# Designs tried in a protein design run: peptides against a protein of PDB entry 4Y8H. Part 6

Target 1, 196 residues: chain A of PDB entry 4Y8H
Amino acid sequence: TSIMAVTFKDGVILGADSRTTTGAYIANRVTDKLTRVHDKIWCCRSGSAADTQAIADIVQYHLELYTSQYGTPSTETAASVFKELCYENKDNLTAGIIVAGYDDKNKGEVYTIPLGGSVHKLPYAIAGSGSTFIYGYCDKNFRENMSKEETVDFIKHSLSQAIKWDGSSGGVIRMVVLTAAGVERLIFYPDEYEQL

## One batch from the design tools (peptide; aimed at target 1 T20 T21 G47 T52)

Design b2_p30_8_s2 (made by RFdiffusion4, then SolubleMPNN; from b2_p30_8, 27 letters changed)
Fold by OpenDDE base, seed 3:
Structure b2_p30_8_s2 (fold): chain B 196 residues (1-196), chain A 30 residues (1-30)
Amino acid sequence: as target 1 above (196 residues)
Amino acid sequence: AAEEAAARAAAEAAAAAAEAAAAAAASQVL
């Protein structure tokens, strides 16, 4: 897996590859690793497909209940619920989560939750097996307050480089753009990103 | 009797395929 989320001028963009493995074999199954937990709060998933889906489903339920009682939750509230579940189950859980969201008060926010259930607020985050190959690229090329187009290009180039080196990453690149204007889903195919 | 045995064998094969698909899904790593 190669996943990332990047804050920019008008909000946040999440990005992921689609490759899934089964045991020692690369399954040619295209999985969506970008999961909605609220209208403008999403997560990137790495590790166990089943464990990370179960966590996301529990978080979605808690945020729906929260919304019915108190109104729209913040991205920080969603990240706190993910953190509690990941920390309480850390001994039996293989999960790496990036939480990202947009609201009018806080704008785009990113929270990373690595193995062990710590939480870190960052301008951008990268995770999964492919992230190890792109730390130096992302650190050199990330800028604060990029345009939407500059941020899409940064994520596309970063994930393309991760896929080139990580045998556990590949397939399509998916993105989710979260702004005041709404939610937008993007998809990029191998023929486009392999040439970068 | 032969039709009932064929229906049972088809149901057992479908159950085994569903269990194998569920086990494959549970072993997926992202």
Scores: peptide ipSAE 0.401, ipTM 0.736, DockQ to the pose 0.561; fails the geometry check
OpenDDE base, seeds 1, 2, 4, 5: peptide ipSAE 0.390, 0.318, 0.358, 0.394; ipTM 0.725, 0.727, 0.729, 0.728; seeds 1, 2, 4, 5 fail the geometry check

Design b2_p30_8_s3 (made by RFdiffusion4, then SolubleMPNN; from b2_p30_8, 26 letters changed)
Fold by OpenDDE base, seed 5:
Structure b2_p30_8_s3 (fold): chain B 196 residues (1-196), chain A 30 residues (1-30)
Amino acid sequence: as target 1 above (196 residues)
Amino acid sequence: SAAEAAAAAAAAAEAAAAAAAAAAAASQVL
């Protein structure tokens, strides 16, 4: 897996590859690693597909309940629910989560929750097996307050490089753009990003 | 009622699909 979320001028963009492995084999399954937990709060998933889906389902339920009682939750509230689940279950859970969301008060926010269930607020985050290959690229090329187009290009190039070196990453690049204007889903195919 | 039976069948089908998806995901790594 190669996943990331990047804050930009108008909000946040999540990005992921689509490759899934099953034991020693690469499954030709095009997986969606970008999961909605609220209208403008999404996560990137790495590690166990089952574990990370179960966590996301529980978080979605808690945020729906929260919304019915208190109104729209913050991205920080969502990250706190993910953190509690990941930390309390750390000995039996293989999950790496990036939480990203947009609201009018806080704008685009990113929270990374690595193995062990710590939480870190960052201007951008990278995770999964492919992320190890792109720390230096991301550090060099990330800028605060990029345009949507610049941020899409940054994510596309970053994930392309991760996929190039990580045998556990590949397929399509999916993105989710979260802004005041709404939610937008993007998809990029190998023939486009492999040439970068 | 027929409507309750149809709703129960739809809920059972959705639960079965979710369980099958979860079982298929149990061996998958992202």
Scores: peptide ipSAE 0.410, ipTM 0.744, DockQ to the pose 0.400; fails the geometry check
OpenDDE base, seeds 1, 2, 3, 4: peptide ipSAE 0.366, 0.371, 0.375, 0.347; ipTM 0.741, 0.746, 0.750, 0.744; seeds 1, 2, 3, 4 fail the geometry check

Design b2_p30_8_s4 (made by RFdiffusion4, then SolubleMPNN; from b2_p30_8, 28 letters changed)
Fold by OpenDDE base, seed 5:
Structure b2_p30_8_s4 (fold): chain B 196 residues (1-196), chain A 30 residues (1-30)
Amino acid sequence: as target 1 above (196 residues)
Amino acid sequence: EEAARAARAAAEAAAAAAAAAAAAAAAQVL
């Protein structure tokens, strides 16, 4: 897996590859690693597909209950719920999660939750097995307050480089753009990103 | 009786397919 989330001028963009492994075999299953937990709060998932889906489903339920009582939750609230679940279950859980969201008060925010259930607020985050190959690229090329187009290109190039080196990453690149205007889903195919 | 046997076989096949799908999902790594 190669996943990332990047804050930009108008919000946040989540990005993921689509490759899934089943045991010793690379399954050519196109998975969606970008999961909605609220209208403008999403997560990137790495590790166990079952574990990360179960966590996301629990978080979604908690945020729905929160919304019914208190109104729209913050991205920080969502990250805190993910953190508690990941930390309290760390001994039985294989999950790496990036939480990203947009609201009018806080704008685009990114929280990374690595194995062990710590939480870190960052301007951008990368995770999964492919992330190890792109730390230097991302550090060199990330800029604060990029345009949507610059941020899409940054994510596309970063994930393309991760996929080139990580056998556990590949397929399509999916993105979710979260802004004041709403939610936009993007998809990029190998024929486009392999040439980068 | 034949319709009840067919319905039971269909329910068992659906349960087996759901269990196989759940086992396949549990073995997936992202």
Scores: peptide ipSAE 0.400, ipTM 0.731, DockQ to the pose 0.494; fails the geometry check
OpenDDE base, seeds 1, 2, 3, 4: peptide ipSAE 0.323, 0.321, 0.326, 0.333; ipTM 0.724, 0.727, 0.731, 0.726; seeds 1, 2, 3, 4 fail the geometry check

